# Peptides against a protein of PDB entry 6EJA, part 73

Target 1, 276 residues: chain A of PDB entry 6EJA
Amino acid sequence: VEYMPANPVRIAFVLVVHGRASRQLQRMFKAIYHKDHFYYIHVDKRSNYLHRQVLQVSRQYSNVRVTPWRMATIWGGASLLSTYLQSMRDLLEMTDWPWDFFINLSAADYPIRTNDQLVAFLSRYRDMNFLKSHGRDNARFIRKQGLDRLFLECDAHMWRLGDRRIPEGIAVDGGSDWFLLNRRFVEYVTFSTDDLVTKMKQFYSYTLLPAESFFHTVLENSPHCDTMVDNNLRITNWNRKLGCKCQYKHIVDWCGCSPNDFKPQDFHRFQQTARP

## One batch from the design tools (peptide; made by RFdiffusion4, then SolubleMPNN)

Design b2_p15_3_s1 (from b2_p15_3, 7 letters changed)
Fold by OpenDDE base, seed 5:
Parts: sequence; structure tokens; C-alpha cells
Structure b2_p15_3_s1 (fold): chain B 276 residues (1-276), chain A 15 residues (1-15)
Amino acid sequence: as target 1 above (276 residues)
Amino acid sequence: ERPDYYVDGMGEIPP
């Protein structure tokens, strides 16, 4: 759906980056940059070179900022959710950045539409939240995600401590850790003191791959449940042959899959295919 | 394990 909205939404793009992929980040940034949007970049605490590069970019653009705090995140780590939650709080406290949507991005995930298309679409559905569900058996999802297991992030490792129960009365859901959330829901997640948000923040602080399930679960059990759209409007570079080799077993007491980063040649296909 | 996703295009969202 394309139209010229009278009041176009403004997007807060949150980039969580690590390593030495400065060139990739630069390409991604150029592809998504627009003067009407906002860009908040978290650089892993261990990635000092990348941090310096990102700081240089942020000094060139008034709508680009870097988190003053930095976390050391690991694959599957609960700290990733903490990163998003803190970023959300920061963004809500930035009164000079009137954003309407929160969108997280990485080199492995890209919007499937042009900026104009995305803005038009989100402007039409500004009251909705876009979270892609797994679309499978929920019990199987819980087991494979390890949601019924207790994890502790410590010493750059996710330690599996034992079994746990899913809180009663909570409908657990999840899927993609790439989402589009409207400001209203972000405000709810950030500032609500109700039992749901409080309990879920606690629960997911001991969860493997928490971003793949936290926002889904909170949304579906919240007063905002009717705003969920089962789509994240993303193109993700999945290659199970490369991403499902238990390559992170040394980091987490679990085996999981991860998407692959896009290559420069993939950028030209973003608008033409649903999957690279 | 991360699930495999089918991404639909942008369209009208049911009320």
C-alpha cells in the first residue's frame, strides 16, 4: 500500500552492532538513512574500533546518536533484551526526537520495502505492532527455544541452571527478534508497573534469546493485544546450512540457529525478493 | 533454534 500520508510516521531505528563490520554498517546506514527518522546505535562494549567509527557518523548527523552506555552481549544472551529495553527508555526520554515506531535492524535483517513504502504503510497502521510469530506448534516452540529452562548470563556464557515453569495465565508466543513497535506499546513496556510487564521482565532476564519471545508474549497478554500483526516486514538472510551448526555451543548451554549477514550484493535484491 | 519465516508483502491489515 502506497499513498502520501498527511502525517507521516517517524521511525527510531535501533542498531545493535558488534565486531569490525564498519563497512557493512556504513552500507546499511546509507541504505536506511533519512532526515526525518532517528537512529540510535548501540555498539558492543568490546568493539572499540567500531564504536569510534560510529561516533564519527553520529557527529555528522543530528538525528544519529550513540548509546552512552555499552553492554557486552553474547549470542542468545539475556543482555540483548536489556539493551533493547534501555534503548527504548532512552528514546522515550529524548523529547526532541518525536518518533512513532521502534525498529531494530542488523546486517542480517532489512526492511522489505522502500522508505516511502514503509512510511506509508506504517502511517496507515500507526496503531499496530508488527511481530512475526513462529507459526508452528507452540509447545514445540517452547521446548526448542528453551523457554521452560532457566538460564543465567555470566562470564560471557549462558548457563543453563535447570527447568522452570511458564507463568500461569500467560500465553507465550514468539518468533522473530526483529520487530516494529509503535511508541504507545514501547511506552507501556517501558513504564508500566502492572503484573504482566514486571513478571515478564523478570522471567525473560533468565531467558535464552529473549528478544524472540518477550515482546510477543507481553503484547499478546497486554491490554494492547488487539494491535498485533503477525508480520515484521523484514527480509532475513537465512541459510540453515551455515547458521545451524551449533556454532554457539561454546557460548550457551544450548544449540540454536542464526541468520547470516547480508553481503553487499544482497542489497540490490532487498526490494525484489522476500528472501535472499 | 530460530524458526524459518515466510514474509508476506505489505497489504491491508484486517481490523
Scores: peptide ipSAE 0.023, ipTM 0.497, DockQ to the pose 0.059
Fold by OpenDDE base, seed 1:
Structure b2_p15_3_s1 (fold): chain B 276 residues (1-276), chain A 15 residues (1-15)
Amino acid sequence: as target 1 above (276 residues)
Amino acid sequence: ERPDYYVDGMGEIPP
């Protein structure tokens, strides 16, 4: 018998979706849907067909909502962080949705445990934040991520403007852009006016792939630093041969990798493995 | 370059 917590956590799942893959989204939604959780979906401003489909779903379920605002998001764009931050604010203002954790999802990054297992685990560690770090040389990470470079998102492109310095006294960290954040930390990020949050929001508004580093950096330099857990409880299907060929150079002035959809032959990877 | 991300079990907080 699986452990059932007395006060189970409720999760706000945030989905940032684009394109025309409505059937894929529907399958994923059905796989992760539970009546006790909440689902807040942002559809890219350019994906009108998908938006209509998602709206139809939201009308069928009381715990599913669609963002009334829509941004044009691009791979690596700073606007992706803006999307998360605004969605966090919205979710905090929804007093009728008593969520305990914020979780973002992609079709290529799944929790590898059942809902009951996830809820039990998070209920036990409800005061923790789960962000996966790169686990390598930090200086190398900064260089490879382009954190020491200044980017500007304009006309659906991330323009590299030049070099920049990491703010003094800040320990930069990052890794996966898929995370599990507790409500308390989300409140801090959303409403704090301290120097750290203010400076980091400004810094990361000119950052490539900001979600891979912003929350890590803010958390580790904040009064909440002791809540950091170096694990996002997810498996991402990376295929370097397919996903690391500068395929987004037309969108961003940088090279990067993207995860791939899971295939049946990838089933073995859902087994418990050690972190790299 | 992005690393591969794998996860530990959910029995306890991973070390």
Scores: peptide ipSAE 0.024, ipTM 0.492, DockQ to the pose 0.074
Fold by OpenDDE base, seed 3:
Structure b2_p15_3_s1 (fold): chain B 276 residues (1-276), chain A 15 residues (1-15)
Amino acid sequence: as target 1 above (276 residues)
Amino acid sequence: ERPDYYVDGMGEIPP
């Protein structure tokens, strides 16, 4: 029943972790670990204890590495995108890690398929990129995301500086900040010097929650636009009641929602939930 | 399906 690829794709999992949630990270890692994949873990600069723990894990597995650089990423900060972009560059420079797909994960999101199913699926669609769009009015999305506002990340705060315009000729899109990107597109984002990538990198350097929109927007306006699949193959522990209380206003001059970390009681949904 | 990080009480936030 399951497709068995002759040349199975190998996945580079990028984990951006912070705080002291060691147990959650351990659960996530165990759930996604496979010998044929690669794991690149960034630990927040402020999370030294967690960093030490992650280093211990990396020493036990040859396909697990920790970023030698560490950023202090705040909620909604533009630096999160920088983290992903730098991780992508690092992974492309690791010639001993022949990965085919880039996948970011956190404790808030899990793959909805088994490893075999995921690999089979991605191997069949290895030329595609998987990003989930918001599925709403795009104008409303822009307003609510604050994409028409200019933000500056400084001193562990996202300062709202004023209004800005969306670049002319660019169709903005976004949604989930969890995605599955093929190596070819990652190469394009990382190394392209075209006007699109250059301008978008600049634009999103001053953007709130940039990962929810950057890759969508770049992809859909790029020569790779036909590779877009509106699905990220994730289950997300989303609870608006818990995650939408402006709990980050002390960090960001904006109010937004956030997903919740998976708990053991949430694991029953893993692999049994339908594709989003 | 995961919703975006849309603003809470957008009308209450000064421009």
Scores: peptide ipSAE 0.017, ipTM 0.599, DockQ to the pose 0.329
Fold by OpenDDE base, seed 4:
Structure b2_p15_3_s1 (fold): chain B 276 residues (1-276), chain A 15 residues (1-15)
Amino acid sequence: as target 1 above (276 residues)
Amino acid sequence: ERPDYYVDGMGEIPP
């Protein structure tokens, strides 16, 4: 049910972009841009051309900013989590941007509703955090994600160093690395000094695809655990035949899946209203 | 083995 909220939430969209796909980024940006939201864009350190273009965009919109710091992120790299965490801190320190939700987006994972619908929904559930779980055997997930393996990001590569144990007492969860987090939880993740957050930040600094599990795990083991909603309000174009290959084996000592870009023929998938 | 992620809807909190 869509309604007009009395106090509509404002969203901080965090975009982590790389490469030379400026046109694609522009399309995505235009699709999600709204004057009432905020856009914080991180451009990969290696993507100077894109960075210049994004800077140009940011100068045109008061609610668009580019991270002054830039990381060299790789697929599956722990640095991606660092990017998110730092961006969260930055956003929390931007007192002139009163955002209520943190949302990361890519061209392969869109909200399937209009801005108004999204805002209405989040305004209704502003106390919730939306993280989509894998929905399968957790032990299998851990194994397949390599969470029981120690990784080190170095020289643009995720090196698998050996085995490790999941911290005792921690219920690990994960799934999508696309999430919608409320400000309260972001504050907790950013500023909490409790054992959970501290240990998890350390743990996931040596984790493959950390963003797919860090926030899930922290949330579910935190005092905020009751705020979790197993949904990220997104449609992701997953095609295992295309995306579940070792296409990044040269970057990481692991194999995994990647979502595929949406094509016009994929539009029908946006009509789905039920989980597969 | 990644799952497909789809949205149930925005009318209610999905079960």
Scores: peptide ipSAE 0.025, ipTM 0.497, DockQ to the pose 0.075; fails the geometry check

Design b2_p15_3_s2 (from b2_p15_3, 6 letters changed)
Fold by OpenDDE base, seed 5:
Structure b2_p15_3_s2 (fold): chain B 276 residues (1-276), chain A 15 residues (1-15)
Amino acid sequence: as target 1 above (276 residues)
Amino acid sequence: ERPDYDIDGMGEIPP
């Protein structure tokens, strides 16, 4: 339901980008840019050309910043979670950016509503967190995700070192690595020193595709568990025929899938329709 | 393996 909120939420969009596709990123950025939101962009340490281009953009907009630190990330790497966690800390320390929601965004996954619709919806449910679960057998999910395996990110490779056990008393969950998290939960994840957050940060530092499960698992086992909504308000362009060919076997000691990228025009298209 | 997710939608959330 769309309405005009009296106190509309402001969103911190976090983009993790790499490669040389600066023009494509520019087009995507223009498609999602709004003056009332905030944009925090991490550029892979190896993507210097892209970094220079993004810096130029950030100098033109007061609500766009680039991470002063840069990580070298790989597909499925544990370092992606580190990138998100550090970005969250940075955003919480930016007192001049009063954001209410954290949203990660890529070319492969877009919000399915217009900005006004998204803001209206999140303003109504500002105390909730939106994470999409896999919706299948949990044991199968654990096996297929390799959560019971120990991985080490080293030398641009995810090395599978052996088997491990899921921590006792923890209900593991996961699904989409695209989420909408409210500031309160981000604060909890960032600053809590309780056993749950501490253990999970350690556990997921040796996990393949950690962003697909970390926030789900932490939220569901935390005092904030009642705020979870099994919906990330996204449309993901899945095509298994194209994306499930073990194309990353040379990078990780595992076989996974990747969704298809959306074009900027697709983002606009999906904003105009409820569902395809 | 990444799961095949259903298309998400925006709707009213029950209390």
Scores: peptide ipSAE 0.014, ipTM 0.484, DockQ to the pose 0.073
Fold by OpenDDE base, seed 1:
Structure b2_p15_3_s2 (fold): chain B 276 residues (1-276), chain A 15 residues (1-15)
Amino acid sequence: as target 1 above (276 residues)
Amino acid sequence: ERPDYDIDGMGEIPP
């Protein structure tokens, strides 16, 4: 008997999409769509065709909305964090959408659990936040991520300006930029005026790949630190040989990897990769 | 295969 929670959590899925991923987006949307959840979609400012398609979808479903604002995002850009933060604010202001969890998705990332399993799990652990850490040497993480470097996003490029220091008293952490955050923590990040949130927002506005570290760092240094679970319940189609060749050096003054889009042939892996 | 939680940053651009 599958445990059905008495008060099932409702999820706000935030989709950040760009380019020509219309078919992949449709597949993903069909795979994750449920009437009890909410879907908030941001389309890159430069992806007008995709935007029109997404708008059409949003008109067909009452629980699907498109951001009225659009940012031009680049790989590793600080603007991605801005996109998430603004989306969080918007979602908190939507009083008609009583969501309990914030989950970000891209066309290259899928939840590893079925909807029922995911809802059951999150309903049981509704007070927790799920952020997967890198699990390695933290100093190495800082160096590889360039967290000790100052970046400026300008003219669709992440410019490396120089070195910087990690703020004193802050324990930096990070890992996957795919996370599951409960509403309470999202409220904290969005509305808190404490020194931690204020300083971190400023710090990460000049950070490369900010989503891979911002929420981890804020959570672990906040009064909510005990709510962290080192798991994001995700599967990402990584191909190191194809995705890790400094392919974005023309966009950012740094090297990085990119996950591959899922193909229909990859869907069978979702059933096999049950994380313990 | 790279774990799904692996970081994207690889470090400085090599010369």
Scores: peptide ipSAE 0.228, ipTM 0.805, DockQ to the pose 0.652; fails the geometry check
Fold by OpenDDE base, seed 3:
Structure b2_p15_3_s2 (fold): chain B 276 residues (1-276), chain A 15 residues (1-15)
Amino acid sequence: as target 1 above (276 residues)
Amino acid sequence: ERPDYDIDGMGEIPP
């Protein structure tokens, strides 16, 4: 839906980046940059070259900041969720950045709408949260995600310690680790001290690929459950042939899949694609 | 043809 909103939403984009793909990041940044939005970039602690490059970018734009803290994140690591949660807290504490939506991005995904379309859409549905569910058997999802297993992130490895139970009374859900969350829900996740948020933060601190399930689960079991929309308005560059070969077994005691980075030639599809 | 969506964590215990 496109219209001219009277009070257009402003978006806080959180980018979690690593490696040395500065050119790719630059291309993506240019594609998503708008003066009315905000960009908060976390660079992996081990990616010093990239950090320097990102700092240079941040100096050129008043609405671009780099996290003063940096984590060493690994594939599937629980620390990725910590990165998002800390970023959310930081963004809420930035009183000079009046953002309305939190959106995470990487080189592996891209919004399927133009900026104008995205802003119009989110302005119309500013009270909603957009999380894409797996759409499969939930029991199978739990097993395949390893949610019934206890993991510990230590020494750049996710150690599988044993089995665990899903917390009683909690309806677990998940899917994409790319989401669009409104400020109200982010505030709830960040500052709530209720049992749900507290227990889920604890539970997911020992979870493999926590971002694929944490926000879904918290939202659906929270007072904000009626705000969930099963769509993240993104295209993800999946290639199971390339991304599902247990390539991370040296990092995690689990075999999973990973999306592939978008190439410049893929960008033209983003403006033409519509999700059901 | 590439799928537009899947789950990163959908996997198995490594051998």
Scores: peptide ipSAE 0.021, ipTM 0.600, DockQ to the pose 0.602
Fold by OpenDDE base, seed 4:
Structure b2_p15_3_s2 (fold): chain B 276 residues (1-276), chain A 15 residues (1-15)
Amino acid sequence: as target 1 above (276 residues)
Amino acid sequence: ERPDYDIDGMGEIPP
């Protein structure tokens, strides 16, 4: 449902980028850029060329900033969650950026609707958090995600150290690592000192693909649990044949799937209807 | 486990 909101939400888009995909980033940026939103871009520590390019962009737009810190992130690495968490903290400390929603994006996952539609929708549901669950058997999910395994990120590798237990009393959930989180929940995740947040941050610091599960799990076990919507409002370009071939096994002691970057030829699919 | 193509669209949130 699209309407003209009286108080439209403003979005903080967090982009975590790496490599030399400057053109892809430009496409993504152009697709999502709006003067009323905010863009916080983290460039992988190893991607200096891209960093220079992104800096150039940031100088052209007042609502675009680049993280002054840079992490060396790897696929499936725990550092990705750290990147998001630090970005969230930064964004909360930016008093001149009154954002209402936190949205992470990559070239592999686009919002399904136009900016106006997205804003209208989020403005209507500004108190909700949008996290897409796996929709499968949870036990299977835990196994497949390796949540019952202990990982250590070191030297650009996720080392599987052994088995571990899910913390007592915690209902683990997860799915997509692309989410839309309202400011209130981000504040909770960032500043809460309760046992849940504290333990989960610790737990997920040794977790493979933590962003696919951390926010889900924290939200569902938090006082904010009733704000969860099982939808991330995304079009994710999956190609199982390409994305589920353990392409990153050399980086992580696990096999997983990853979405594929959108190509210009894929953009026509944005017009597809959402599944119920 | 994951679909070939995942579309999570906007709409009215079911009660």
Scores: peptide ipSAE 0.016, ipTM 0.488, DockQ to the pose 0.088; fails the geometry check

Design b2_p15_3_s3 (from b2_p15_3, 6 letters changed)
Fold by OpenDDE base, seed 4:
Structure b2_p15_3_s3 (fold): chain B 276 residues (1-276), chain A 15 residues (1-15)
Amino acid sequence: as target 1 above (276 residues)
Amino acid sequence: DLPDYDVDGMGEIPP
């Protein structure tokens, strides 16, 4: 149910982009842009053309900023988590951007509702965190994700070094690498020095596809565990037939899937699949 | 509540 919130949440959208698809990014940006939200864009270190384009956009909008630091991220790389974590820290340090929620987006994943609907919903549930779990057998998930394997990101490659154990007392969870996190939890992840956060940051620095599991695991094992909602409020153009071909095996010592980028023609799916 | 149409993770089988 949509309502007009008295104190509407403001969203920090973090975009991690790479490649040369400036037009695609522009389309996505236009689709999600609102004057009341904030947009923090990380452009892969190797994507200089895109970086220039994004900088141009950022100069046109006061609520759009580009990370002054740039990482060379790879599919499944641990550096992606680092990117998010650093972005979170940056955003928390931006006192002029009073955001309430952290949302990461890519061209392959969109909020399923209008901005007004999203804001209304999040305003109602501003104390909750939205992470979609795999919903399957956890042991299978661990195996599929290689969470019991040690990886090292080096030279634009994720090297599988061997086996490892899940830290004792930690309930591992994960699923989608797209999430909606409230500021409070982001603060916790960013600044907490407790054993959980410390260990998990270390653990996931050697993890494949860390963003699909880190925040889930930290949240569920944290004092904030009761704030978890198994929903990320997104529509993803997921086609395993197309996306599950070990296409990144040359980059990572693992096989994985990737969602498909949305095409303009896919826009109708948002309308068709969006249910109250 | 808003529905979720996301994936269950991108991990697959080990090589």
Scores: peptide ipSAE 0.025, ipTM 0.622, DockQ to the pose 0.295
Fold by OpenDDE base, seed 5:
Structure b2_p15_3_s3 (fold): chain B 276 residues (1-276), chain A 15 residues (1-15)
Amino acid sequence: as target 1 above (276 residues)
Amino acid sequence: DLPDYDVDGMGEIPP
């Protein structure tokens, strides 16, 4: 018998979407939708068709909302972190949405367990934060991520301006930009005025792929450091041959990799697949 | 982006 928690956690799912893949989004939404959770959707400023479609969906469900603000984000752009941070603030200000966990999703990343399994697990470990680290040499990670470089997002481009130093006394970490964060940590990130949060927000405003490192770094250097779990409970469709061809050089002054989107039929498979 | 790793399990906190 699967463990059923007496006080199940409620999840705020944050979806950052762009393009015209409305049907794909609809399928994913249906796969992850539950009446006890909350869904906050940001649609890229340039994706007006998708925005209209998402608005229609949000009107049908009381636990689905669309961000009233919209950002124009680019791959690797610092604005993605801004999107998450603003979404976190919004969600914390929604007093009628008593969520316990913040989870971001995309078509390229999906929870590997059923909703019941996920809720049971998170309910058991509700005080923990789940971020997957790179699992490699940290110095190599810093170099490959360009964390020692200063970037500026401007004119839909990430400009590399020069070199910078990692702040002293900060243990930098990162990996996956897909995470599961508990409300307490989100509150800390959103409202703390300590030097760590303040400095890291500034530092990562000029960082390439900031979501892959910001939350890891803040968490590990914070009073909440003992709550970190090196796992994001995700399965990602990675294909290095397809995703690592410097395909974004026209957008950023750096080379990087991107995951491949899942096919709609994969969602059902992942929900039903028994994995250790 | 760095590749994500498969999860070994969800029955307990991973090491």
Scores: peptide ipSAE 0.014, ipTM 0.488, DockQ to the pose 0.075
Fold by OpenDDE base, seed 1:
Structure b2_p15_3_s3 (fold): chain B 276 residues (1-276), chain A 15 residues (1-15)
Amino acid sequence: as target 1 above (276 residues)
Amino acid sequence: DLPDYDVDGMGEIPP
């Protein structure tokens, strides 16, 4: 029997979607939907058909909204971080949505466990932030991520302009771009004017795959550093044989990996990883 | 471009 918290947390799910994955999105939405949570969906500026479909869904549920602004995002683009940051600001300004946690999702991943289990867990650890780190050599991570390289997003491409220095005095970290952040930390990231947040926002505006490192780095160097938990509590369908073929060289001046969509045959993974 | 990791459980904060 799962423990029922007296004051259960409410989650703001931010979905960043693109293309024509309407069926997959619908399946995911049905799987994660609950009346006590909130869903804020950004549809890529170029995905008009999907946008219309998502709008229809949002009109059916009071706790589902679509971003009035839309960005043209690319894989690895700095604009993805901008999307998250703007969505965070929007969510903080929605006074009628009292959410406690921010969780980002794509069509390629699912939270593990049941909603009740997730809520119970987060309610117990509501003051923590869940970010999965790479768990390896940090210098190697910096090199592989291209954090010591300057990138510019322009004309639907991430241009590598040259080398750059990592800011001194900053402990850089990163890993998964999927995270669970409590409202307090989101408020800090959104509204703080301290040197850390200001410099990191500037630094990561020229960063490849910024979401894989920005929040980790900010958190670990902030007054909230003690709230770090090295786990993102989700399953992503990673298959390097399929997803690591430098398929995005035409979009970014770098190589990387992307997750794959879940298929019915992948269901066994949920059972295996969702065990207590 | 790093892979995500499976988790063992949600009963406690993982190390």
Scores: peptide ipSAE 0.014, ipTM 0.491, DockQ to the pose 0.061
Fold by OpenDDE base, seed 3:
Structure b2_p15_3_s3 (fold): chain B 276 residues (1-276), chain A 15 residues (1-15)
Amino acid sequence: as target 1 above (276 residues)
Amino acid sequence: DLPDYDVDGMGEIPP
């Protein structure tokens, strides 16, 4: 018998989707859908077919909304962070959606736990934030991520402009761009005007793969630093052989890696990994 | 403790 919390947390799921991955999206949606949660979906500006499909879903469920604004997102683009930040603001302004946690998902990352397990866990740790760190040499991480390089997103391309320095006094961290953030921290990131948030937003506006380190870095250097848990409670379909072939050179002046979408045959990994 | 297969986004300067 799973623990049933007296005051279960409600989750705002943010989905950033593009292309024609309607089947993967449908599978993901069905896997995570619950009547007590909220779903906010951003569809790439160029993905009109997918947008139509998502709109159909949103019309069927009262707790599913689609962003009225749409960005042209690219792999590694700084605009992805902008998408998350704007989504966070939107969700905070939705007074009729009393969510407690912000969770981003894609077809490449599934929750390891069932809904009941996830809700029970988050209800127990509702004051915590879950971000998975790289767990390796931080200097290497900075170099490999290109954090010491200046990028400009323009014309659907990430242009590498030159070198830059990491801001002094900032402990940079990062890893997975999939996170579970409590409402309090989201409020801080969204509305704080302190030097940390202001500088980091500026810094990461010129950063490659910003979502992989922005929230980590902000959290760890903020008054909320003690709320960090080094885990995102997810299983990622990571395959370097498929995801690390400089496939994005036409988009970014960098070679990077990305996880792959889950396939039905990957389901066995969920069962093996899912533990209380 | 939940497993993590790997971290995303590690890259390099194109040759």
Scores: peptide ipSAE 0.021, ipTM 0.595, DockQ to the pose 0.448

